# Ledger of designs, part 39: peptides against a protein of PDB entry 6RO1

Target 1, 216 residues: chain A of PDB entry 6RO1
Amino acid sequence: LGKEIEEYIHKPKYCLPFLQPGRLVKVKNEGDDFGWGVVVNFSKKSNVKPNSGELDPLYVVEVLLRCSKESLKNSATEAAKPAKPDEKGEMQVVPVLVHLLSAISSVRLYIPKDLRPVDNRQSVLKSIQEVQKRFPDGIPLLDPIDDMGIQDQGLKKVIQKVEAFEHRMYSHPLHNDPNLETVYTLCEKKAQIAIDIKSAKRELKKARTVLQMDEL

## One batch from the design tools (peptide; made by RFdiffusion4, then SolubleMPNN)

Design b1_p12_8_s3 (from b1_p12_8, 10 letters changed)
Fold by OpenDDE base, seed 4:
Order: sequence, then C-alpha cells, then structure tokens
Structure b1_p12_8_s3 (fold): chain B 216 residues (1-216), chain A 12 residues (1-12)
Amino acid sequence: as target 1 above (216 residues)
Amino acid sequence: KEIIISDEELAK
C-alpha cells in the first residue's frame, strides 16, 4: 500500500510543483536508502526515446543527501552511496531522477545560497536532524489528495482500502491469522504515518519556530 | 499545509 502511494507521488505531473528549494524529500535508489534530504533545485532534461523518437522529458532534482565518504572519491564514475549507519557521512548535492523520490515532506527549510563549502552543506544536515528531533513520530508528509491535489481515482481507492483495512484491524481482535503479520507491519507504518501527520500538525502549531504555514 | 522553518529558528 505504501508502494502504491509512492507510485503516484513520484510522478512528475504530481510532484514537480512541490520540488521547491528547501523541500524535504526521501530518496531511495533500489537497495540504497539515502533517507531524508533537501531539494536544491530541479531541471527538465530533454530526452528522446531511442525507439520511437518521441520526446520523453527526464526530470532531475538536485538533492542534498548524506553520502558515504567512500562514494565521494569515486563520484566521477560511480553513483553516490548513502552514508553507513555508523558513519557521519558528508552532505553532497546529488542529481536524482524524480521517480526515485519515495516521499515528499510538507516541511521546507532555508538553505545556504552557496553550497560549495562543506560547512554549508553540513549545516543542512544539522537542520534535518533538528527537524527529526521535533517530529519524533516522523517528518510530516504532504497529503497526496489534500496538499498535492491528486485526483486520480486509483489513488483514492488505495487510500480508502488502507483506511478500511486499518478500521477493520482496530475493530476486530487480532485473530492469529499468520498472513496478518506482514499486512499489519505495513498498516501499522501507515497508521503511524496518519497519526504522525495529525500529531505533527499539532506539534507544528506548538512549534514557535514555524515561520510560515501555508495551506496547500 | 506547507511548513517553512528557518535556520535561525532551528538553532534555538
């Protein structure tokens, strides 16, 4: 269910209006989970499909991500790798295809104008960590319907199914159905996200440090 | 709703 929502969120037609500088986003590339990063900018690249000759635009977002120091040495030839859990890592501006965005936050940060100095990039990591401390249940996500304005009926059906499933899970005592555990872990994550959005909205009202809260 | 947080506010 989370993956199904992700398939809508990362589509350029939906997410591009929200990829402003300072936007918090999650980046995942196959087995590489970079976690939360910050959008620097995005660009549209002209691409021609080799077989059809049709213009298929590629959307690239530059994201500040915590990368391993090892990957920095090979950055000219190899893709950036996420920092190891035990590693401090280094914040780098990484060009990311838009479809690799796994989540988009309602949070935007002020970022340094010049990101060439390492200290300026590392300051953004401190900002991300501070945001994470303020949202212990998780960084708040943009609502795909209410905030992003996605009208796709497929997404609405997915969300309705999730809500209905969550309602059934809470209303019925957990019968020991072994197939339920895998579904429960996914639904608990989603229910926690929905609760976290509500709690985050409440904490945001309490957070004196919110400069502007615009209704999307 | 969009939430904008300044660096100055995060430093407090």
Scores: peptide ipSAE 0.310, ipTM 0.887, DockQ to the pose 0.046; fails the geometry check
Fold by OpenDDE base, seed 5:
Structure b1_p12_8_s3 (fold): chain B 216 residues (1-216), chain A 12 residues (1-12)
Amino acid sequence: as target 1 above (216 residues)
Amino acid sequence: KEIIISDEELAK
């Protein structure tokens, strides 16, 4: 279910109004999970599809992410990699395609105006860590319907199923409601379909994006 | 609802 919601929220038509400087976002690229970062800015890039000549706008969001120090040394030739759990890492401004956003928080931070100094970038990491301490159950997400205004009936049905599932789970924790397993299985199947659609779209976009990041 | 956290609030 979380992955199904992700398929909606990372669409430019829904998320762009919420990509203001200081917005907390999660970034995931295939197997690389950067965790929570902070939006610095976004830009619309004109992209010409090589085969159709059609203008397909690329939306690039600059996100301050915790990167491995090893990836920074190779940053001129290689994509940034997330910091390992056991390393400090370094906060870097990374250009990220908008479809790589896995979550958008309701939280916005004040960020330094100049992010060129390492200390200013690292201060933002401290701020993220402080927010995480304040929200032990996880950093709060934007509500896709109430906050983001997504009207898609498919999403509404997903949310209704989640709410019904959660309500039943909390109301009758010990009752193996066979309907709970069915809803869970349907939610998992739908989440898997959404993952597969996202993976296919990401692979199509990555085949496009890797080609475009090499051109950037 | 958007939650804006100031630097002053994070310093507490």
Scores: peptide ipSAE 0.251, ipTM 0.855, DockQ to the pose 0.063
Fold by OpenDDE base, seed 2:
Structure b1_p12_8_s3 (fold): chain B 216 residues (1-216), chain A 12 residues (1-12)
Amino acid sequence: as target 1 above (216 residues)
Amino acid sequence: KEIIISDEELAK
């Protein structure tokens, strides 16, 4: 269900209005999880599909991400890699295809005007870490319906199913059905997303705050 | 598919 919601939110028609400078976003590329980063800017690139000749616009968002230092040495030729858990890494501005955004936060940060100096980029990491400390249950997400205005009935049904499932999980202790473990892992992820959506809905009423760096 | 676009690919 989280993946199903992700399939909606990463679509340019829904997410582009929310990709302002300073917006917190999560970036994931296949097996590479960069975690939370900060939007710097976005651009539309003209792309021609090689097989159809159709114009397929590519939307690229520049995101400050914590990258492995190993990937930085060849940054011109190699794709950035996320910093390892035991690695400090370095914050880099990485051009990211918009469909790689796995989450969009309601939180926006002020970012340095000049991100060329390493210290300015690393200061943003400190800001992200401070935001994470302020939200121990997770950085608040934009509500896809209430905040992002997604009207797709498929998404509404997914959310309703998640809410209904959560309600059933909490209201009826489902007996130890062993088939529930696989469903529970999927549904815990879904339920956590629905809780994250519902908690985010409650917190979003509070979190329409542009966090100033001075308050961090 | 490499979904992170290098500066070189964007400059093309």
Scores: peptide ipSAE 0.032, ipTM 0.726, DockQ to the pose 0.042
Fold by OpenDDE base, seed 1:
Structure b1_p12_8_s3 (fold): chain B 216 residues (1-216), chain A 12 residues (1-12)
Amino acid sequence: as target 1 above (216 residues)
Amino acid sequence: KEIIISDEELAK
């Protein structure tokens, strides 16, 4: 369900108006999760599709991301890699294709005008960390309907399903029960017993069928 | 709704 929402929000027709300098965004490239970064700017580049010759505009957003120090030593031609969980990393301005944005926050930060100095870039990391402290339940996301104005019926249906699921989960009487773990264990045990009974009945039926065949 | 946070607010 989260992935289905991402398929809408990363589309240029929806997200471009919200890619202002200072906007918090999440960047993910295949297996590389950069986490939260800050938009510096964006540009539209003309691209020609290799096979059709059709004009396909590429949208590139420059995002300040926490990168591995090893990535800094590699030539400017190598793709940046995210900082490892155990390393400090360094903030770098990375050109990112817009479709690699996995989330867009409602939060915008003031960023230094000059991001050439390392200290200015690292100050933004400190700001991101401070925002994360202020939002212990996670950095707030732009609402795709209310904030981004996406009118796609497919998205509305996805959101309705998510809301219905969340409502059902949180309205469950056992949700706040301190004995929830015990109840879950009992429910799992009961479910396992039901499976075992069904399996045993199937085996018994097979055994009876085999016994009837031997008497033939 | 957009949330704009100043550097001054983050320093508090």
Scores: peptide ipSAE 0.276, ipTM 0.866, DockQ to the pose 0.042

Design b1_p12_8_s4 (from b1_p12_8, 9 letters changed)
Fold by OpenDDE base, seed 3:
Structure b1_p12_8_s4 (fold): chain B 216 residues (1-216), chain A 12 residues (1-12)
Amino acid sequence: as target 1 above (216 residues)
Amino acid sequence: KEIIVSDEELAK
């Protein structure tokens, strides 16, 4: 269910309006999880598919990501790699295909205007870490329906299933529905995402109350 | 709703 929600969120038609400079986003590329980064800008690239003659627009978002220092030493042609858990890493502006965004936060940061100095980029990491500290249950996510305005009935059904599943989990903790195990792995991820969304909304509401965050 | 966090808010 979380993956199903992600399949909607990362679509350009839904996410592009929310990819403003300073927006917190999660980036995942196959096995590489960069975690939370900050949007710097995005660009539209027209790719002409040679076989179809159709312009398939590719959207690239530049995201400040914590990268391994090892990956930076390799040629400009190599894909950035996420910092290892035990390394400090370095914040780099990485061009990311929009469909690689796994999450979009309701949080938007002020970022330095000049990101060429390493200190300015590293300051953004400190800001991300501070936000993470303020949200111990996870950085708040944009609600796909309420915040992003996604009207797709498929998404609504997914969310309803997640809510129903959460309700069942909380109301019937002992119902080992065996079909729930396979659904549980997907629905636990979905329910955890919905719980994470609800908890993030609660934390956002709490943080709004505590941090006097300007609600836009 | 979007939440804009300033550096001043993060420093508190």
Scores: peptide ipSAE 0.211, ipTM 0.834, DockQ to the pose 0.046
Fold by OpenDDE base, seed 5:
Parts: C-alpha cells; structure tokens; sequence
Structure b1_p12_8_s4 (fold): chain B 216 residues (1-216), chain A 12 residues (1-12)
C-alpha cells in the first residue's frame, strides 16, 4: 500500500507544484536510501527517447542530501551514495529524477540563499534533525488527496482501505483477525504512510501549538 | 496545509 501511494506521489503531474525550495522530501535510488533531504529547485529537461525520437520531458529536482564522504571524492564520475548511519556525512546538492522521490513532507524549511559554503549546507542538516526531533512519529507527509489534490480512484480506494484498517485496529485492538496479519504486513508499509500522515497531522497540530509554526 | 519552519523557530 505504501508503494502504491508512492507510485502516485512521485509522478510529475502530481508532485511538481509541491517541489518548492525548502520542501522536505525523501529520496530513494534502488537500494540506496538517502532519507530526508530538502528541495533546492527543479528543472524540466527535454529528453529525446532513443528509440522513438519522441520528446519525453525529464524532471530533475536538486535536493540537498546527506552523502557519504567517500562518494564525494568520486562524485565527478560516480553517483552520490547515502551517508552510513554511523557517518556524519556531508550535505550535497544532488540532481535527482523526480520519480526517485519516495515521500513529500508538508514541511518547508527556510534554506540559505547560497549553498556553496559547506557551513550553509550543514546548517540545513541541523534543521532537518530539529524537525525530526519535533516529530518523533515521523516527519509529516503531504496528504495525497487533501493537500496534493490527487483524484485518482485507485488511490482513493487504497486510502479508504488503510483508513478502514486503522479504524478497525484502533476500535478492536484485541481481535486477532487473521486477516489483520496479512493486511498488517501490506499495510505496515502503506499504513505507515497513512499513519505517518495521521500521526504527522496530530503531531503537526501539537507542534503548531508548541512551535507557533506559520501554516500557509 | 503547508508548514513553514523558520530558522528562528528552529533555534528555539
């Protein structure tokens, strides 16, 4: 279910309006999970499909990501790699194809205008870490229906299933419905997105009360 | 709703 929601969210037709500077996003590339980064900007590039000659627009988003220092030494020739959990890493502006965005947050940060200095990039990491501390249940996600305006019926059905499952889980905590385990395994990933959205909405309400965050 | 977090709010 989470993967199904992700398949909608990373589509340019839905996510582009929300890729403003300072937007928190998650980036995954195959087996590499960069975690949360911050959007710097995006660009539309004309790509010609090699076989059809058709113009297929490529959308590239520049994202500040925590990268391994080892990968930075080879950055001229090799793709950036995520920092190891035990590594400090370094924040780098990485060009990312939009379809590699696994999540989009409702949170936007103020970012330095000049990201060339290392200190300015590292300050953004500090900001991300502070946001993570404020949201112990996870950084709040954009609601794909209410915030992103996705009208796809397939997505609505997925969300309805997740909401129904959550409602059943919270209303009947002790009922070992054997279907709960199969739905729980499928919904652990997808309900994690919806739980992340609901917990994030609740924590947002709490954090707004505590932090006087300007909601736009 | 979008949440904008200022640097001043993060420094608190």
Amino acid sequence: as target 1 above (216 residues)
Amino acid sequence: KEIIVSDEELAK
Scores: peptide ipSAE 0.178, ipTM 0.817, DockQ to the pose 0.043; fails the geometry check
Fold by OpenDDE base, seed 4:
Structure b1_p12_8_s4 (fold): chain B 216 residues (1-216), chain A 12 residues (1-12)
Amino acid sequence: as target 1 above (216 residues)
Amino acid sequence: KEIIVSDEELAK
């Protein structure tokens, strides 16, 4: 269900208006999970589909991500790799195809104007970590309907199915469903996301009280 | 709703 929502959010027609500098985004490329990074800028690249000759624009977002130092040595030829769990890593500006954004936060950070110095890039990591500390239940996400304004009926149906499924699970414990573990894991993740949204809203309210965050 | 966090706010 989370993946189904992701399929809408990462579409350029929906997410581009929210890819302002400083926006927190989550980046995942196949098996490589970079976690949360910060948007620096985005660009539209002209792409020609080889078979149709039609112009299919590619959208590239430059995201400041925590990368492995090992991957930086080969950065000219190899794709950046996420920092290892035991590694400090280094913040790098990585060009990312927009469809690789797995999540978009409601949080925007002020970022240094010059990201060439390592210290300036690493300061952003400290900012991300501070945001994560302030949101122990997870960094708040943009609501695809309320914040992003997605009107797609498919998404609404997905959300409705999710809500209905959650309601059914809470109302009738599926004691005998052999798929219970998979369903529970998905629902625990989602209930945790919903609790995380509710707690993130509470923490947002607390953080707003503490941070005097201007609501835009 | 968008949340804007300044570096000054994060440093406190």
Scores: peptide ipSAE 0.209, ipTM 0.839, DockQ to the pose 0.045
Fold by OpenDDE base, seed 2:
Structure b1_p12_8_s4 (fold): chain B 216 residues (1-216), chain A 12 residues (1-12)
Amino acid sequence: as target 1 above (216 residues)
Amino acid sequence: KEIIVSDEELAK
């Protein structure tokens, strides 16, 4: 279910209005999970589909990401790799295709105007870490319907199914049906994302009160 | 609704 939501939110028609400088976003590229980064800017690139000759615009977002120092030593041609969990890494501005955004936060940070100095980039990492400390249940996500205004009926059905599943999980103590475990592991991953969205909404409401964050 | 966090707020 989380993956199904991702299939909507990473579409340019939905996410572009929310890719302002300072927006927290998650970046995933295949097996590489960069975690939370900060939007610096985005650009539209003209692309021609090789098979049809049709214009297919590519949207590239520059995201400040925690990268492995090993990947930075290699030439400008190599893709940045995420820092290992035990590695400090270095914050780098990485061009990312918009469809690689796995999540978009309701949180926006003030970022330094000049990100060329390492210290300015590393200060943003400290800010991300502080936000993560303030949201122990996870950084709050934009609501796809209420915040992003996605009207797609498929998404609404997915969310309804998630909510119904969560409600059933909480209202019906699932009897230890062993066949449910395999369905539950898949559904738990999906339900956890829905729970994370709901918990993030609740925590957003609480955090607005605690952080005196001006509602925009 | 978006949450804007200032550096000053994070330094507190």
Scores: peptide ipSAE 0.208, ipTM 0.834, DockQ to the pose 0.047; fails the geometry check

## One batch from the design tools (peptide; made by RFdiffusion4, then SolubleMPNN)

Design b2_p13_1_s1 (from b2_p13_1, 5 letters changed)
Fold by OpenDDE base, seed 2:
Structure b2_p13_1_s1 (fold): chain B 216 residues (1-216), chain A 13 residues (1-13)
Amino acid sequence: as target 1 above (216 residues)
Amino acid sequence: MPPVRYELYVPPK
């Protein structure tokens, strides 16, 4: 069900308005999980489908990602790889196809204007890590309906299924289907994220109100 | 450490 939601949110039609500089996004490419990165910019590339001749625009987002140092040495010819768990890695701006975005956060960081210096890029990693500390249950996600404005009935059905599943799980904890645990963990994380988003939105509204009051 | 500055998306009313 989480994957089904992902299939909606990574569509350019829905996600492009939220790919502003500083937006936190998760990037996953097949077996390569880069985790949380930061949007730098995006571009539209013209692509011609070889079979139909139809113009299929490709959307590329430049994302600052934690990459392995080994992959960066060969960066002229090789795709960037995520940093190994025990590796410090290096933050690098990587061009990513928009459909490789596995999650989009409600969090938007203030980033340095010049990301050419390594220190500026690494400072962003520190910022991501600090945000992660502030959200122990996970970085808050954009709500696909309320935040992203996705009106697709298929998505609504998926969400209804998730909600019904969550409700059933809360009502009948005894169905330990191992597949259920993965979905449950994702659903619990989502529910917790939704709560955290609501709380964070309230705090931000308060903080903005306080900041506005301090500017008055 | 300087405080991490970030904003949260708040949908327009």
Scores: peptide ipSAE 0.293, ipTM 0.833, DockQ to the pose 0.510
Fold by OpenDDE base, seed 3:
Structure b2_p13_1_s1 (fold): chain B 216 residues (1-216), chain A 13 residues (1-13)
Amino acid sequence: as target 1 above (216 residues)
Amino acid sequence: MPPVRYELYVPPK
């Protein structure tokens, strides 16, 4: 079900309006999970399929991602690789095909205007990490219906199924699997956080205030 | 550390 939702949100027709500079996005390319990065810019590339005469526009978003230092040495010839869990890594601006965005956050960071200095790029990583600390149950996502305005009936049905499944899981735990209890607790926390986020969004809209994270 | 400033998206009514 999560993958089905992803198939909608990564479509350019839905996500492009939300790819502003500073937007937090999650990037995944096959087995490579870059985690959360920050949108810097996006561009439209025309891909002419040589044989079909159909111009399929490819959209590329430049995302500041935590990359392995090893991948930087070969950056001219090889695709960037995500930093290993135990590696510090280095923040790099990576061109990413829009369909590789696995998640889009409601959070939009203020980023340095000049990302050429390494220190400025690394400061963004610290900002992401601080945001993650403030959202222990995960960085808040854009709601595909309420925030992104996706009207697709297929998506609505998927979401309804997810909600119904979650409701059934909470009301009638199918199996006393200790792993299920952990999932339920996480889902309840997530649901509560989603409510808190909606409330915080409403307050932020009312206050027109930028939430300053003081403890950076 | 410089204060992290961020915005939360709220859809226009």
Scores: peptide ipSAE 0.289, ipTM 0.841, DockQ to the pose 0.575; fails the geometry check
Fold by OpenDDE base, seed 5:
Structure b2_p13_1_s1 (fold): chain B 216 residues (1-216), chain A 13 residues (1-13)
Amino acid sequence: as target 1 above (216 residues)
Amino acid sequence: MPPVRYELYVPPK
């Protein structure tokens, strides 16, 4: 169900308006999970399908990602690899196809104007880590319907199923439905994401209020 | 810009 939501949110039609500089996004490429990065910029690239001659525009987002230092040494020909959990890594601006965005946050960071210095890029990592500390249940996501304005009925049905499942879980804590385990693992991730979104939205609203109060 | 219901700007440290 999480993957089904991702199939909608990564579509350029829906996500491009939210890819402003400083937007937190998750990047995943097959087995490579970069985790949370920060949007720097995006561009439309003309792509011509080799067999049809049809224009298939590719959207490339430049994302500041934590990369393995080893992958950067070979960067001339090899794709960047995510930093290992045990390594510090290095923040690099990586061109990413928009469909590789697995999540989009409601959080935007102020980013340095010049990201050429390593220290400026690494400062953004510190900011991401600070945001993660503020949201122990996870960085808040944009609501695909309320925030992103996605009107697709397929997505609405997915969300309704998630909500109905959550409601059933809360209303019937004792039903060990064996189908619940597989759905629980997926829906615990989603329900945790949704609860985390709701709690993070509350905390974000609170933090926004605090930040607005600190700016007053 | 599309309206975002919840938006938080965090300054860099």
Scores: peptide ipSAE 0.167, ipTM 0.753, DockQ to the pose 0.089
Fold by OpenDDE base, seed 4:
Structure b2_p13_1_s1 (fold): chain B 216 residues (1-216), chain A 13 residues (1-13)
Amino acid sequence: as target 1 above (216 residues)
Amino acid sequence: MPPVRYELYVPPK
């Protein structure tokens, strides 16, 4: 279900407006999970579909990612690999196809203007780690509907399924009483609570943004 | 450590 949501959010038509410098994004390429990185820039590359001759633009985002030092030595011929969990790694700016973004955070970091010095790049890693400490339940994600403005009905159905599944996991096995009406009312109440939680999260987000701006 | 400066996206009203 999380993967199904990912299929929407990584589409250029939805995510490009949010790929500003400093935006936290999660990058995953097949078996390689880079974890959280920071957007540096993005570019549109003109591509022509070989079969139709139609213009199919490729979107490449430059992301500052924690890479293994070993992979960097071979960077002339091989793609960068994520740092091992026990490795310090090195932050590198890696060009990533936009569809490899597995998550987009509501968090946007202030980053050094010059990322050429290693120390400046490594300072960003420290910043990511500090953000992770501030969010013990995980780095906050952009809401695909409320924040990203995705209107696709398929996504809404996926979200409803995720919410229903999460509720079933956290609800103790209610015994077999099949009162479907209570489930529908609980789903409506949960949808309302989800709206209220979203509104409360938005208000909390606004309040935190204001507090963070005041600390700047 | 210097405080990490970051912003949270706030949807437009």
Scores: peptide ipSAE 0.279, ipTM 0.836, DockQ to the pose 0.496

Design b2_p13_1_s2 (from b2_p13_1, 5 letters changed)
Fold by OpenDDE base, seed 3:
Structure b2_p13_1_s2 (fold): chain B 216 residues (1-216), chain A 13 residues (1-13)
Amino acid sequence: as target 1 above (216 residues)
Amino acid sequence: MPPVKYELYVPPA
């Protein structure tokens, strides 16, 4: 279900308006999970392979990603590789196909204007880590409907299924528990609290944006 | 550490 949502959000028609410099994005390429990076720029590449009739323009986003030091040595010949969990790694600007974006955050960082110095790139990593500390439940995502404006009925059905599945995941382990009613009430309360937290986060987000708009 | 400056996207009203 998460993958089904990803198939919508990574489409250029939906995500391009949100790929501003400083936007937090999650990058995954097959088995390579780069985690959270920061958008630097994007470009349209015409993949005019003369023989493939589908002239779908490829979009490439330059993303500052935490890469392995080994990949830097081979950067001229090999694709960048994510830093290992135990590795410090180095922040590099990597060209990424837009469809490799697995998540898009509501967070947009202020980034250094010059990312040529390694220290400036590493400062962005510190900023990402600080944001992660502020969001222990995970970096906030753009809402595909409310934030990204996706009107696709297929996505709405997927979201409804996710919500129903989440509700069922909370309810299904309880079908054999004699305390079903208590847990249902707790799950409904938790779901309501989650809705209230989402609504409160949206209201807080609206309030913060109104405050930021007044400061601009 | 200096406070990380970030913006949160708010959908247009």
Scores: peptide ipSAE 0.202, ipTM 0.792, DockQ to the pose 0.509
Fold by OpenDDE base, seed 1:
Structure b2_p13_1_s2 (fold): chain B 216 residues (1-216), chain A 13 residues (1-13)
Amino acid sequence: as target 1 above (216 residues)
Amino acid sequence: MPPVKYELYVPPA
């Protein structure tokens, strides 16, 4: 169900209006999970489908991502690799196809205007880490319906199924089955995606109120 | 009601 939601969110027709500089996004490419990065810019590339000759525009987002230092030493032709969990890594601006965005946050960071200096790029990592500390239950996601305005009935049905499943899990504490942990972990991940959307809206509203109070 | 777009701007740390 989480993957089904991702299939809607990563579509250019839905996500492009939210890919402003500073937007937090999660990037995943096959087995490579870069985690949370920050949008720097996006561009539309003209692509011609080889078989039909039809124009199929490709959308590329430049995302500041934590990359392995080893991948940076390899030639300009090799794709950047994510930093290992125990590796410091280095923040790099990486061109990413829009369909590789696995999540889009409601959070938008203020970023340095000049990202050429390493220190400026690394400062953004500190900002991401600070946001993560402020949201211990996870970085808040954009609501695909309320925030992104997706009206697709298929998505609404997916969300309704997730919400109904969450309600059933809360109403029937399935006690002792060890297989429930895997189902709960998957359902909690799915439920957590939906709950994270709703709870993150509430926390974001609270956090915005707190930030507005700190700016007064 | 227009959908309330939630956007939280966080200053750099």
Scores: peptide ipSAE 0.091, ipTM 0.729, DockQ to the pose 0.081
Fold by OpenDDE base, seed 5:
Formats: C-alpha cells, sequence, structure tokens
Structure b2_p13_1_s2 (fold): chain B 216 residues (1-216), chain A 13 residues (1-13)
C-alpha cells in the first residue's frame, strides 16, 4: 500500500508544485536509500524516445543528499551512493529523477543561498536532524489528497483501505491472531507512517502555532 | 503555489 501511494506521489503532475527549494524529500534508487534530503531546484529536460520520436519530458530535481565520501571520489564516473549509517557522509547536490522521490514532507527548510561551501551544505544536514528530533514518530508527509490534491480514484481506494485497516487495528486489539505479526510489521510501518503523518501534522500545527505565537 | 495545510518552515540550525 505504501508503494502504491508512492507510485502516485512521484508523478510529476502531482509532485512538481511541491518541489520548492527547502522541501524535505526522501530519495530511494533501487537498493540505495538516501533517506531525507532537501530540494534545491528542479528542471525539465527534453527527452526524445529513440524509437518513437515522442517527446517524453524528464524531470530532474536537484536534492541535497547525504552521500558516502567514497562515492564522491568517483563522482566523475559513478553515481553518488548514500552514506553508511555509521558514516558522517557529506551533503551533496545530486540530480535525481523525480520518480525516485519516495516521499514528500510538509516540512520546508530555510536553506543557504550559496550551497557551494561544504559548511553550508552540512548546515542543512543539521537542520534535517533537528527536524527529525522534533518529529520522533517520523518527518511529516504531505497528505496526497488534502495537501497535494490528487483526485485519482485508485489512490483514494488505497487510502480508504489503509484507513479501514487502521480503524480495524484500533477497534480490534488483535491479541489473538498469530498471522498478525507479519501483517503488523508491514502494516505497522505503513500505519506508523500514516499515524506519524497524523501525529506529525498535529505536532506541525502545534509547532506552527507556537512559532506564530513566538512571532507575536 | 498550491496551498499546503501543514507547511512548516524551519530555520537553519
Amino acid sequence: as target 1 above (216 residues)
Amino acid sequence: MPPVKYELYVPPA
């Protein structure tokens, strides 16, 4: 269900309006999970399909990602690789195809205007880490229907299934069903993402209210 | 820009 939601969210027709500089996004390329990064810019590239001559526009988003230092040494020939969990890594601006965005946050960071200095890029990592501390259940996601305005009936059905499942999980404390653990691990990740979205939206609303109150 | 209901701007740390 999470993957099905991702298939809608990463479509340019839905996500491009939300790819403003400073937007938190999650990037995943096959086996490479970069985690959360920050949008710097995006561009439309003309691509001509060699077989049909049809214009298939490629959308490339420049994202600040935590990359392995080893991969940066080979950056001339090899794609950037994500930093290892135990590695500090280095924040780099990486061109990413839009369909590789696995999540889009409601959070938007203020970012330095000049990202050429390493210190400025690393400061963004500190900001991401601060956001993660503020959202212990996970960085809040944009709501695909309410925030992104996706009207696709397929997505609505997926979300309804998730909500119905969550409701059933809460209404039936599944103390006794042994098959629940495997469904729970996958559904806890998804339900935790949805609960984390709801809790994080609530915390975001509170934090926004607090920030607005501090600005008053 | 489309309205985002729960947008939070975080200053740099």
Scores: peptide ipSAE 0.084, ipTM 0.728, DockQ to the pose 0.089
Fold by OpenDDE base, seed 2:
Structure b2_p13_1_s2 (fold): chain B 216 residues (1-216), chain A 13 residues (1-13)
Amino acid sequence: as target 1 above (216 residues)
Amino acid sequence: MPPVKYELYVPPA
């Protein structure tokens, strides 16, 4: 269900309006999880489908990501790799296909105008870490319906299934089904995403209230 | 810009 939601949110027709500079996004490429990064800009690239000759526009978002220093040495020819858990890594601007965005946050950072200096890029990592401290249950996500305005009935059905599953999980402790652990791990991630959306909406409502109070 | 109900701007640390 989380993957099913992801299949909607990463579509250019839905996510492009929210890819402003400073937007927090999560990037995953196959086995490579970069975690949270920051949007710098995006561009539309013309692509021709090899089999049909049809123009299939590719959307590339430049995202500031924490990368392995080893991958950067070969960056002229090799794709950037995420920093290892025990590695400090380095923040780099990486071109990412929009469909590799696994999550979009409601949080938007102020970023330095010049990201060429390492110190400016690393300052953004400090800002991400500060946001993570403010949101111990996870960085708040955009609501795909309420915030992103996705009207797709398929998504509404997915959300209803997530909510129904969460409700059943809380109302009926299905303690004993061993297949439940695998479904639970996937559905806990999904339920956690939906709970994180609801909790993050509450925390954002609080945080927006706090920011409005700090601006008063 | 599309209205985002929850948009939090965080200054650089």
Scores: peptide ipSAE 0.065, ipTM 0.723, DockQ to the pose 0.088

